# Ledger of designs, part 8: peptides against a protein of PDB entry 3ZOQ

Target 1, 223 residues: chain A of PDB entry 3ZOQ
Amino acid sequence: QLLQDSWWNQLKEEFEKPYYQELREMLKREYAEQTIYPDSRDIFNALHYTSYDDVKVVILGQDPYHGPGQAQGLSFSVKPGVKQPPSLKNIFLELQQDIGCSIPNHGSLVSWAKQGVLLLNTVLTVRRGQANSHKGKGWERLTDRIIDVLSERERPVIFILWGRHAQMKKERIDTSKHFIIESTHPSPFSARNGFFGSRPFSRANAYLEKMGEAPIDWCIKDL

## One batch from the design tools (peptide; aimed at target 1 A131 S187)

Design b1_p10_6_s2 (made by RFdiffusion4, then SolubleMPNN; from b1_p10_6, 6 letters changed)
Fold by OpenDDE base, seed 5:
Structure b1_p10_6_s2 (fold): chain B 223 residues (1-223), chain A 10 residues (1-10)
Amino acid sequence: as target 1 above (223 residues)
Amino acid sequence: AAAPDPEEQA
């Protein structure tokens, strides 16, 4: 089984649909003929680390980092030993200002994922050096379904939507049940326009506490 | 890339 039982139960029907089969065949060709990120085994890492039932927070990204060794199947996250991308650095700066966490010496957000932070990209693969190269190939339909099934869940979810791309998904989120934290994107080009000072981490934890849930330990330990 | 940063996308 590709996914944890909780996700499989929610998504199994998608994997049987023609669009996903076409996507899969495309990916087979792409991985054979091109350098594709992340590693094929890491494509669904967001779902592997965070079960459907364990999702507390969703952070939406666009597509994987397209540089060597960067992508690990988690939005904004990079493998240990990889230089922190600019947006991730800004995320950590906001984290520090928001709740006092130190800047970690690595860029892995796996500790968040393990606590129920679904680090989901809307597109889950990319060609090396070609951002959005797998846009419109079927991933968005699957990831839309992921958002949909979370929106349909009775247990509330906090959606952190940085930037316009992520915010386009608001229409799929039942705000009668779920919370949305919106700001500009952590990118250096937009962070100063609202991301910095948005305090998404403390705000998310405040909602979790109101729901009687354990807050996320957002602070990342050095490796 | 997860970020719209051209440096991350390029």
Scores: peptide ipSAE 0.036, ipTM 0.716, DockQ to the pose 0.166
OpenDDE base, seeds 1, 2, 3, 4: peptide ipSAE 0.036, 0.030, 0.040, 0.034; ipTM 0.710, 0.673, 0.721, 0.718; seed 3 fails the geometry check

Design b1_p10_6_s3 (made by RFdiffusion4, then SolubleMPNN; from b1_p10_6, 5 letters changed)
Fold by OpenDDE base, seed 4:
Structure b1_p10_6_s3 (fold): chain B 223 residues (1-223), chain A 10 residues (1-10)
Amino acid sequence: as target 1 above (223 residues)
Amino acid sequence: AALPDPAEQP
């Protein structure tokens, strides 16, 4: 997988560390012996679509969808033709209520990624049908470094932290430079407890405008 | 720079 030079410059040292080599050896076994998601070529799609310098917004997920054909290496996003998962449906409901966007007929968030929305999971792989199966195997150390190098960047970033898992990363973010939008998770189990009405999309754009940056076009066109 | 694809490496 080719990383963009901007990400490579920030992360190259991580890839040489023992923990990442061990993770890689684990992944080789996992992909050989099990059904792993996403496709190995899609693991770093978040970094492929959004360069280090182009990051405007970060949306943190936990780990990939573990069903067939769902995960595409972007947090909360699903490939076109895939039924929208409950959390994603709630994201689109909030998007509609927040800024008036229509609910798209697909679940691909690639248009956000291309505009500088880093759709990062903290764990980048999963076994089929086994949520969190690759937790604690080394991904968290790499993705923590991704958060760290973004936090160290001079140009401000907006971090959208849905739910407790994402919010645990707040301690790594320099809030003197960067903006944080927090709410409960879009999951049906938590969305009514604060996600709905949190207006993360308009709030993110308001911060971008204050920074003199172009806002995100959050509205997703039908395919 | 390129990272080797885990699935392409035995």
Scores: peptide ipSAE 0.030, ipTM 0.697, DockQ to the pose 0.026
OpenDDE base, seeds 1, 2, 3, 5: peptide ipSAE 0.026, 0.027, 0.026, 0.030; ipTM 0.634, 0.666, 0.671, 0.694

Design b1_p10_6_s4 (made by RFdiffusion4, then SolubleMPNN; from b1_p10_6, 5 letters changed)
Fold by OpenDDE base, seed 3:
Structure b1_p10_6_s4 (fold): chain B 223 residues (1-223), chain A 10 residues (1-10)
Amino acid sequence: as target 1 above (223 residues)
Amino acid sequence: APAPDPEEQA
């Protein structure tokens, strides 16, 4: 079993399907012949840090950072010691303006993941220096299923959907049960068109409080 | 990259 938690019960059928077996064989070849990110042990870090039952918030990304040492299996997150990418810098700027958090001296979002923020990319691997190189290889079908099983869950989830790519997943979410926070993407090309001032962090916590859930401590401590 | 935007892809 790939997962020894509540995710296994939700995803076990997917791992047995031909598309996933084909994806797995492709990945074995890719990791053997190319430099692939993240490390193969980190591919499912989002699911490792945040169990199915513990998910409170979902933040969708596209695919991993494709530079050396960056990707750690969590959307938007970078390993400590790595320069914060532009979108992540803007996320922290909004975090500061929204709820007063200081900008951390690193880019790791692991503390969010440990609190129930599922930091999910729609594609979970990438070739070095080749953005979207693993697009259309099967990851999207698995990650769509992850969204689906969360949508089917009785306990409500908050989906934060930045930009059009993430917002395309809205049709998979039962809005009678779940909450959606939408804005433009934190990218420098789009952040000023709605991301800044969208206050996704305080809004997410407001929904959690209404549901009787503990809020997320979004502030990230320096390392 | 986390974004579909070129700035995150390159």
Scores: peptide ipSAE 0.036, ipTM 0.701, DockQ to the pose 0.177
OpenDDE base, seeds 1, 2, 4, 5: peptide ipSAE 0.039, 0.033, 0.029, 0.033; ipTM 0.718, 0.697, 0.679, 0.712; seeds 1, 4 fail the geometry check

Design b1_p10_7 (made by RFdiffusion4)
Pose (drawn by RFdiffusion4):
Structure b1_p10_7 (pose): chain A 223 residues (1-223), chain P 10 residues (1-10)
Amino acid sequence: as target 1 above (223 residues)
Amino acid sequence: SPRSYAEEEF
């Protein structure tokens, strides 16, 4: 068993399939022969921090950060102590305008994960310095199933879909139950074309309040 | 062109 019960009960059949076994064998070799991010112990951190039952909001990313000391097994977040990349800086600028939070002295979003925000990348590993190097190796198949089981959940889930790749997943989400907040990506190339001013954080909290759920405290505290 | 960092989109 690789995940806590709430998730394992939804996903155990996927981990038994040939594609996963092939992916696991490729990763055992690659972690031994070269530099793979995030650290192997951290691959499933988004699901460890945020159980299936506790998921309130899902923020979809693509692949992990490919530099040293960055990826934590969470979308968009970085380990404390490293510089915040441009897209993450833009997320904090939008958070400041929307909610009013000060800009933090680190980029870790673990606080969000502990409050029910699933920071799910669609690809869970990457070779150092080589973006998208683990594309098509089997992770998409698993993360599509993660999205499927969240879409099948009775209690509604709020999906935040930034950019074109994340928005492609709308087809897998049952919008008769679930909420979608979508905009352009926070990358500097697209942030001023819709992401800025979109107010995703207060909008997510409004959906939660309508359902009688506690809102997320989005502000990140300095370390 | 390749991305310079994760979460870079055009």

Design b1_p10_7_s1 (made by RFdiffusion4, then SolubleMPNN; from b1_p10_7, 4 letters changed)
Fold by OpenDDE base, seed 1:
Structure b1_p10_7_s1 (fold): chain B 223 residues (1-223), chain A 10 residues (1-10)
Amino acid sequence: as target 1 above (223 residues)
Amino acid sequence: PPRKYAEEYR
């Protein structure tokens, strides 16, 4: 099957729907005829690393990085050896100021994913050099469903919503049950308008501890 | 513009 059991149980009906079949056919053509990121095997890495039941925190991104070797199927994350994009650099700056973590020498957030941080983009593929090229092709319907099934989960989730795009998903989240951390986006265009100083990492951990769950080790080791 | 919009959310 496409996904591990916990996510498959939540999403299996989506993959049978016409919209996803059309998306799949589009992607087959795109990957055959264009350079598409991430690698097709990495599209669902966020769900691979973080099971439905193990999700503690969700960090929403827009769509994957569109440069060579960057995207690895996790929002904001880049493969080791890849230059850290500006937004990611700002994330690490805030991480350092928030909880004292050192700036890592790479940009991989896999360690977060393995601890229950779902690093989800709303659109999961992109054509090389063409930001948002796969917007409106069906991914948003699937990722909305991912948000929905998490919102419906009995065990609470923390949603970190940076910027207006992510914050538009707030209406899908049961705030009587789940916790939301909002700020401006870490992009250089917006970080100084509220992202810096927002301390999302300590706030997330404080809530996890209140829930009786283990906090996230947000600090990333050098490679 | 599309580029600016994309950069704002990446």
Scores: peptide ipSAE 0.109, ipTM 0.739, DockQ to the pose 0.420
OpenDDE base, seeds 2, 3, 4, 5: peptide ipSAE 0.037, 0.084, 0.031, 0.032; ipTM 0.686, 0.732, 0.713, 0.701; seeds 2, 3 fail the geometry check

Design b1_p10_7_s2 (made by RFdiffusion4, then SolubleMPNN; from b1_p10_7, 5 letters changed)
Fold by OpenDDE base, seed 2:
Structure b1_p10_7_s2 (fold): chain B 223 residues (1-223), chain A 10 residues (1-10)
Amino acid sequence: as target 1 above (223 residues)
Amino acid sequence: PPRKYAGEYR
């Protein structure tokens, strides 16, 4: 698949660099020899659904879900019909408490992506059953560049950074232009230590309204 | 030429 023009203009130089060429060759081997998620056509879904210019909010994840049929190429999102993972369940619990949305009967966050929520993982592929198996293979350099070009954008962005991994990216974000919402991760291991009650959805919308932009409709309809 | 193509690894 081809990236949208807006992202291509921002990232084209990366794809010519040796690190990305090496990453691509690695991925060819991985997809040939292993079960890799998401589907190769879905790797860049975050960029496909949300153009560079349309980004309003960024939600950073680490790497894709590594179970069958789960990963959708969007951070925290799962395909319809897939059981909601624990972190996603907690996200919806916070969503409900924050702004009153009902818990959806599925885990697809595509509706957010279509509204300008960039659901970006720092690593965009994973081996089946092996979390972080593609860490340190080159994705982080590309996704760092994604953060960088958004940080350099004149039109402000809201970055939602759940947990320490995402928060390590703060140094790349120009806080004179952009807004950061931080809390602990929605994982069951950390959600009670700050994620619950952090109200990231209302806070994001408040900032969008302050900027004169349309808020995100965070509520997700049942399928 | 720059490869605008991404996501095809199979």
Scores: peptide ipSAE 0.039, ipTM 0.733, DockQ to the pose 0.026
OpenDDE base, seeds 1, 3, 4, 5: peptide ipSAE 0.033, 0.037, 0.030, 0.027; ipTM 0.697, 0.745, 0.702, 0.708

Design b1_p10_7_s3 (made by RFdiffusion4, then SolubleMPNN; from b1_p10_7, 5 letters changed)
Fold by OpenDDE base, seed 3:
Structure b1_p10_7_s3 (fold): chain B 223 residues (1-223), chain A 10 residues (1-10)
Amino acid sequence: as target 1 above (223 residues)
Amino acid sequence: PPAKYAGEEV
């Protein structure tokens, strides 16, 4: 059973729906028969670290990293000691150029999550070595609802939408209340076509300051 | 931190 918290109040109805029950049964089979990432206890880390009321910024990813030890239940984040994936390296390059942060010696974005950056993938699980293997199994309906309840919130949210997959969600966001930062994806295949130089970190903080909120400390300390 | 969604883990 879910503990009572700000996310429970927003999502409790979803967890009772047939689609989510079917998703749970599917996942039970998958975790029993296959190697699935992240660890089952880490699936909802984004919601664990960042409450509904504390969300300041949302960064959307597609699905978890599918290599051993990588996925941390947070979009783009990897566990400490794991080599930084190419997209994450590019995120840190942009971070350095945007606001002068040093490139950290690890890839954990937990410090962002703890400050109100919801690091949400649209699909929250994956089979080892099989990108998008859990696409279309029910996660997208839940994560769409997460976007919807944030869009319905009176207190503004900043949505960072890298690439076309994330940008497809902008139709769910009330832009009369919320802010959207869009660019190409940080992937090596697309980063030079608009991600680099997009300055999402300083732009996000500028919006937060305009709203009278504390900015995010985007700089990540070494471990 | 404590698991907010105990029992929802797979």
Scores: peptide ipSAE 0.029, ipTM 0.697, DockQ to the pose 0.027
OpenDDE base, seeds 1, 2, 4, 5: peptide ipSAE 0.018, 0.040, 0.019, 0.020; ipTM 0.645, 0.748, 0.619, 0.635; seeds 1, 2, 5 fail the geometry check

Design b1_p10_7_s4 (made by RFdiffusion4, then SolubleMPNN; from b1_p10_7, 4 letters changed)
Fold by OpenDDE base, seed 3:
Structure b1_p10_7_s4 (fold): chain B 223 residues (1-223), chain A 10 residues (1-10)
Amino acid sequence: as target 1 above (223 residues)
Amino acid sequence: PPRKYAEEYV
């Protein structure tokens, strides 16, 4: 099976549906004929690192970084040794101002994922150098289902929605059970219009504490 | 260059 048991139990029906089979055939062609990111083994890393039951926080991205060696299957995250992209640099600036963390010497957010932060892109693959090249091919239907099954979960989730694209998913989230943190996107084009000073990390931990759950250690150690 | 056939991972 493609996923560990907790996610498989929630999503197995999706993988049998025609839309996903069509997506699968498209992806097989793309990986055979083009340079596609991330590595095919890393496509579902967000679900591998964070089980369905262990999700505490969701951070939505759009699609993977499209440069060599960058994407590792986690939204906003880059592999160690890769220069931090502008949006990620701004995330770390806000992290520093929000809760006092130092800026790490790498861009890997794996430590967040291992603590229950689901780093989910709405589209999980991209062609090299072609942002949004796999938009509208079926990933959005699967990732909508991921949001849906989390929304249906009794144990509350915190959704961090940066920018308009992520905020379009609000209608799928049961706000009687779950919490939403919204701001402008960390991109240099929008960060100064509300992302900076939004304090999503301390706010997320405040909700976790109210739920009687352990907070996230958002600070990232150097490698 | 193109990557390995992704059949096992999608």
Scores: peptide ipSAE 0.263, ipTM 0.850, DockQ to the pose 0.036
OpenDDE base, seeds 1, 2, 4, 5: peptide ipSAE 0.223, 0.263, 0.199, 0.242; ipTM 0.843, 0.849, 0.827, 0.846

Design b1_p10_8 (made by RFdiffusion4)
Pose (drawn by RFdiffusion4):
Structure b1_p10_8 (pose): chain A 223 residues (1-223), chain P 10 residues (1-10)
Amino acid sequence: as target 1 above (223 residues)
Amino acid sequence: VETFTSDDLE
């Protein structure tokens, strides 16, 4: 068993399939022969921090950060102590305009994960310095199933879909139950074309309050 | 252009 019960009960059949076994064997070799991010122990951190039952909001990313000291097994977040990349800086600028939070002295979003924000990348590993290098190796098949089981959940889930790739997942989400907040990506190329001013954080909290759920405290505290 | 993830070019 690789995950806590709430998730394992939804995903155990996927981990038994040939594609996962092939992916696992490729990763055993690659972690031994080269530099793979995030650290192997951190691959499933988004699901460890945010159980299936506790998921309130899902923020979909693509692949992990490919530099040293960055990826934590969470979308968009970085380990404390490293510079914040441009897109993450833009996420904090939008958070400041929307909610009013000060800019933090680190980029870790673990606080969000502990409050029910699933920071799910669609690809869970990457070779150092080589973006998208683990594309098509089997992670998409698993993360599509993670999206499927969340879409099947009775209690509604709020999905935040930034950019074109994340928005492609709308087809897998049952919008008769679930909420979608979508905009352009926070990358500097696209942030001033819709992401800025979109107010995703207060909008997510409004959906939660309508359902009688506690809102997320989005502000990140300095370390 | 420096990227940190594959979707930075969106």

Design b1_p10_8_s1 (made by RFdiffusion4, then SolubleMPNN; from b1_p10_8, 4 letters changed)
Fold by OpenDDE base, seed 4:
Order: sequence, then C-alpha cells, then structure tokens
Structure b1_p10_8_s1 (fold): chain B 223 residues (1-223), chain A 10 residues (1-10)
Amino acid sequence: as target 1 above (223 residues)
Amino acid sequence: VEVWTGSDLE
C-alpha cells in the first residue's frame, strides 16, 4: 500500500529491507490461502487516518481482532455495527468516568484517528480465529520503526501504553521530550487492577494543552 | 497476566 508522503519519508527505507519483503511475500500467501484480517486495504489505516506530522497521541495495541468484520486497521477499534469487544467496552467506561462522555452505540474510533490519535497495533494482520498468528513475522520491526521515528520527532507525542506488551516499547521513547501514560490493560482480566481510574483521556489532553495544542475530543457521537 | 487484544471475542 502507498502511504502518505509524511509517513513514506519516514519509512521508505524499511520497505526496501529484506525483512519487509519477506513479510510481504508471507502476507501474499496468507491472504491467498487463509482468511486474514483486516482487509488488505485496511492494513495501514492507522497511518492513513493520521499522518506523521499530525500525530498527537499514540495508543498501542497488539494485533487485530480475529473475528469476522471486526478489525478495521486501528487498535481497539471495530467497524460500525460490530458488537463492542470487552476491552473496548472498558475503554468507553473509563472514558465516561474520566471526562463524562456517553458510551457510543458503536465501536469505531476513527474520530480519534482523524484528530491525531495514532491507533497502532504492533502486529497489523491476523488469521481468522487465531490470535497472534502473525507475531514474529516482521510487523514488529516495522512498527518499532514507527515508534522510533515518532520518538525522534521534535514535536512532542503522548504515548498511551496499556498493559505489559505496550509498556515494553517505553525503552524506545525519548521521555525527555515525549509523554507516557501507563496503566494496566483495559481487558476484563486486568482493567480493575489499574486501568479503571487511570484517566488517560484527561491526562492526555492536559499534556496537549501544556504544549499549546488543541485537545482531543474523545467523545464519540452515535451513528 | 498476558493480554491479547486480538483474542477479545463477542
């Protein structure tokens, strides 16, 4: 897929590397032989909706939802009409408690992405019904580079790191100029251990205001 | 505990 110029300038060298070529060949086979999510046209939606220069906040996920019609190339987000997964429900519960937003009747986070929230999974594809099936195939190296080039950017970024997997990326982030918001994962298995009450949305907006930037409108309208 | 976002089910 062709990326926006701002991302292409940052990532073009990666696409020429052997690891990415091998990844691409693997994906060609996978999409031909298996049911893979998201749709191949949606793999880079996070980068499509949020240019390199427009990134204000990063929310890291692991890999896409592996059920039919769920994944839309954005971390934690599901297409309209799809039942909200448990983690997403908890995200909206925290959103309501944090800043008073109503719980939307859908699970699409596209409105966040359009405002500069990069909803990035570390692995960008998955086989149907097989969570983490494309782990260790090359995506992590690319997405690490995405984190790196954002870390190197002069304009500060806010990284929201839910859970251990995301928090492992902290070492790649220059904390002298970027901000990190950490808590347990919104999953039902961990949300009550720190995610609830962490108030990541108001905290992110507080940082944005300190930087002289417009805050994110985190509230999601019904469709 | 390890959490996998892709494992969230309906």
Scores: peptide ipSAE 0.054, ipTM 0.750, DockQ to the pose 0.224
OpenDDE base, seeds 1, 2, 3, 5: peptide ipSAE 0.042, 0.043, 0.039, 0.047; ipTM 0.758, 0.742, 0.753, 0.753; seed 3 fails the geometry check

Design b1_p10_8_s2 (made by RFdiffusion4, then SolubleMPNN; from b1_p10_8, 5 letters changed)
Fold by OpenDDE base, seed 4:
Structure b1_p10_8_s2 (fold): chain B 223 residues (1-223), chain A 10 residues (1-10)
Amino acid sequence: as target 1 above (223 residues)
Amino acid sequence: VEVTRGSDLE
């Protein structure tokens, strides 16, 4: 099966629907004819690293980085050895100011994912050098369902929604059960308008502690 | 206009 059991139980019906079948056929053509990121085996890394039951926090991104070697199937994350993109640098700046973490010498957020931070993009593939090239092709319907099934989960989730794109998903989240942390996007074009100083990491951990759950160790060690 | 993460390339 495509996904591990906990996610498969929630999403298996989606993969049988015509929209996903058409998406899959499109992706087959794209991967055959174009350079597509991430590697096809890494498309669902967010779901691989963080099971449905283990999700504590969700951080939504738009679509993968579209440069060589960058995307690893996790929102905002880049593979070790890759220069940190500006938005990620700002994320680490806020992390440092928020809870005192050192800025790591790499950009991999895998350690967050392994602790229950679902690093989900709303669109899970992109053509090289063409941001949003796979927008509107079916991914959004699947990732909306991911948000929906998390919203329906009894165990509370914390949703971190940076920027307008992510915040558009707020209407899908049952705020009677789940917590939302909102700010402007960490992009250099918007970070100074609210992202800096928003302290999403300490706020997320505060919610986790209120729920009786272990906080996230947001600090990332050097490699 | 927000620059999305996907376009955040250097």
Scores: peptide ipSAE 0.038, ipTM 0.748, DockQ to the pose 0.253
OpenDDE base, seeds 1, 2, 3, 5: peptide ipSAE 0.033, 0.034, 0.027, 0.029; ipTM 0.663, 0.641, 0.611, 0.696

Design b1_p10_8_s3 (made by RFdiffusion4, then SolubleMPNN; from b1_p10_8, 6 letters changed)
Fold by OpenDDE base, seed 4:
Structure b1_p10_8_s3 (fold): chain B 223 residues (1-223), chain A 10 residues (1-10)
Amino acid sequence: as target 1 above (223 residues)
Amino acid sequence: MEVYTGSDVE
């Protein structure tokens, strides 16, 4: 079974569809012929760390980091020992200003994932050094379905949508049940245009508390 | 609003 039960029950029909079969065949060729990130065993890490029922917050990314050792199968996250990419550094700067967390000495967001923060990229694989190289190959249909089944869930979810790409998914979210936090992207090219000062972490926790749920411990301990 | 990839370059 590809996914844990809670996600499998929601997504199993997608994996039987022609688009995913074609995607899978494409990926087999790509992983065989080129360097693809993340490791094939890490592609669905976001769903492995955060079950369908445990999702509290969703943070959408575009596609994985395309440098060696970076991609962890979680949006914006990098493996321990990897230099923090610029966008992630800005995320931690906002985290510090928002709720006072220290900047960690690593870039792993696994602690968020384990608490119910689904760190989902819309495209889940990439060729080394070629951003968006797997765009339009089928991942978007699957990840759209992930958003859809979360939107259909009775228990509310908080969607954090940084930048236009993520915000394009807003139309798929039932805002009568779920909460949206929007700002510009944490990229150095856009962070000063709205991301800094957007306080997504305290706002997310405020929503969680209103729903009677435990807040996320966003602060990340050093390793 | 511009679209920025999550695939930052080191």
Scores: peptide ipSAE 0.048, ipTM 0.750, DockQ to the pose 0.182
OpenDDE base, seeds 1, 2, 3, 5: peptide ipSAE 0.039, 0.040, 0.041, 0.037; ipTM 0.724, 0.728, 0.736, 0.717; seed 2 fails the geometry check

Design b1_p10_8_s4 (made by RFdiffusion4, then SolubleMPNN; from b1_p10_8, 5 letters changed)
Fold by OpenDDE base, seed 5:
Formats: C-alpha cells, sequence, structure tokens
Structure b1_p10_8_s4 (fold): chain B 223 residues (1-223), chain A 10 residues (1-10)
C-alpha cells in the first residue's frame, strides 16, 4: 500500500477514484517527459513522517519548490544543503523572535514532521521552474480530503494558515473542535503585513499545553 | 517510525 496504515485507512478510497487515476496518469507522463519535483518517492513524505493519529499541527503550503534539489515533500521545507528560500528564512526569523530559536544552518523541517507537524502542500508536485504547473489536476481534491478527515477527527488539531490560499481551506475545518492560527504569508511580499509578530509557534504550543499535549520543539538543530 | 518511500507512479 502507498501510505502507512493510519493514513491509508482514511484515504485508500481516494486512490481508487477516477480523479486520482487521471492525476496518476498525468503524473506518469510528467515525470517521464519533464523534470518534476519532488522525487516521485517523496511525494507523500508529509504523510509518511506524520501519521494521521499523530498530527498535532498542520501547516499548509501551496505547491512544492520548483528548483533543483529543493522540494522534499514537506511544505516550506528544503533538503539539507539547499539554500533556504525566502519564505523559509522568514519562517525562521519569526521562529527566532517568537520563541528564541536559533536560525538553523539548513532548511529541513523533518524534525517538526516527526513531532506531529503535518507539512502539507495542497498540490504535491510541480514542474521545474513552473510554479503551480500542476494546479487543478487532482491534488487539491486529495488534499482537501486530508483536511476533511483531520477536521472530522475527534482529537483536536491546530491549523496554521498562512496567506489567502491556505485560508481558503478554513471553511473545511470544524472550528468547534480545532484551532486555527491565521496570518499573512511568510513570503517577502507579505510577511511584513502580518506574518512577522504573529507568533504562530508559541500560540500553537500554548494550545497544545492547554489540551494536555506535549508542545512542539520548534527549534531545529544544525546538521 | 517507518518511513515509506514507495510510489504508485512506478
Amino acid sequence: as target 1 above (223 residues)
Amino acid sequence: VEIYRGSDLE
């Protein structure tokens, strides 16, 4: 099976639906004919690192970084050795100001994922150099379902929604059970309009502690 | 935690 048990139990029906079959066929062509990111084996890394039951926090991104070696199947995250993209740099700046973490010498957010931070993009693949090239091809239906099954979960989830694109998913989230943290996007184009100073990391941990759950260690160690 | 690396594109 494609996913670990906890996610497979929630999503297995989606993979049999025509929309995903069509998406899969499209992706097969794309990966064969063009350079597509991330590596096909890394597409579902967000779900691999963070089980359905272990999700504490969700951070939504749009689609993967489209430069070589960048995307690793986790929203906003880049592989070690890769220059930190501007949005990620701003995330780390806010992290530092929020809770005092040092700026790591890499951009991998795997340590967050392993602690229950689902780093989910709404679109999970992209053509090299072509942002949003796989928008509207079927990923959004699958990732909407991911949001839906998390919203339906009894155990509360914290959704961090940076920017309009992510915030459009708010209607799918049961706010009677789940907590939403919203601000402008960490992009240089919008970070100074509300992202900086939004303190999403301490706010998320405060909510986790109120729930009686272990907070996230957001600080990332150097490699 | 076991990390899956499979792809249904293959």
Scores: peptide ipSAE 0.050, ipTM 0.720, DockQ to the pose 0.029
OpenDDE base, seeds 1, 2, 3, 4: peptide ipSAE 0.037, 0.038, 0.035, 0.046; ipTM 0.698, 0.683, 0.691, 0.772

## One batch from the design tools (peptide; aimed at target 1 K83 S187)

Design b1_p11_1 (made by RFdiffusion4)
Pose (drawn by RFdiffusion4):
Structure b1_p11_1 (pose): chain A 223 residues (1-223), chain P 11 residues (1-11)
Amino acid sequence: as target 1 above (223 residues)
Amino acid sequence: SAFTFAARSTD
């Protein structure tokens, strides 16, 4: 068993399939022979921090950060102590305009994950310095199933889909129950074309309040 | 890609 019960009960059948076994064997070799991020112990951190039952909001990313000391097994977040990359800086600028939070002295979003924000990348590993190097190796098949089981959940889930790749997942989400907040990506190329001013954080909290759920405290505290 | 580089570069 690789995950806590709430998730294992939804996903155990996927981990038994040949594609996962092939992916696991490739990763055992690559972690021993080269530098793979995030650290192997951290691959499933989004699901460890945010159980299936506790998921309130999903923020979809693509692949992990590919530099030393960055990836934590969470979309968009970085380990405390490293420089925030441009897209993450833009996320904090939008958070400041929307909610009013000060800019934090670190980029870790673990606080969000502990409050029910699933920071799910669609690809869970990457070779150092080589973006998208683990594309098509089997992670998409698993993360599509993670999206499927969240879409099947009775209690509604709020999906935040930034950019074109994340928006492609709308087909897998049952919008008769679930909420979608979508905009352009926070990358500097696209942030001023819709992401800025989109107010995703207060909009997510409004959907939660309508359902009688506690809102997320989005502000990140300095370390 | 340029897009990924612009989104992630910390140099």

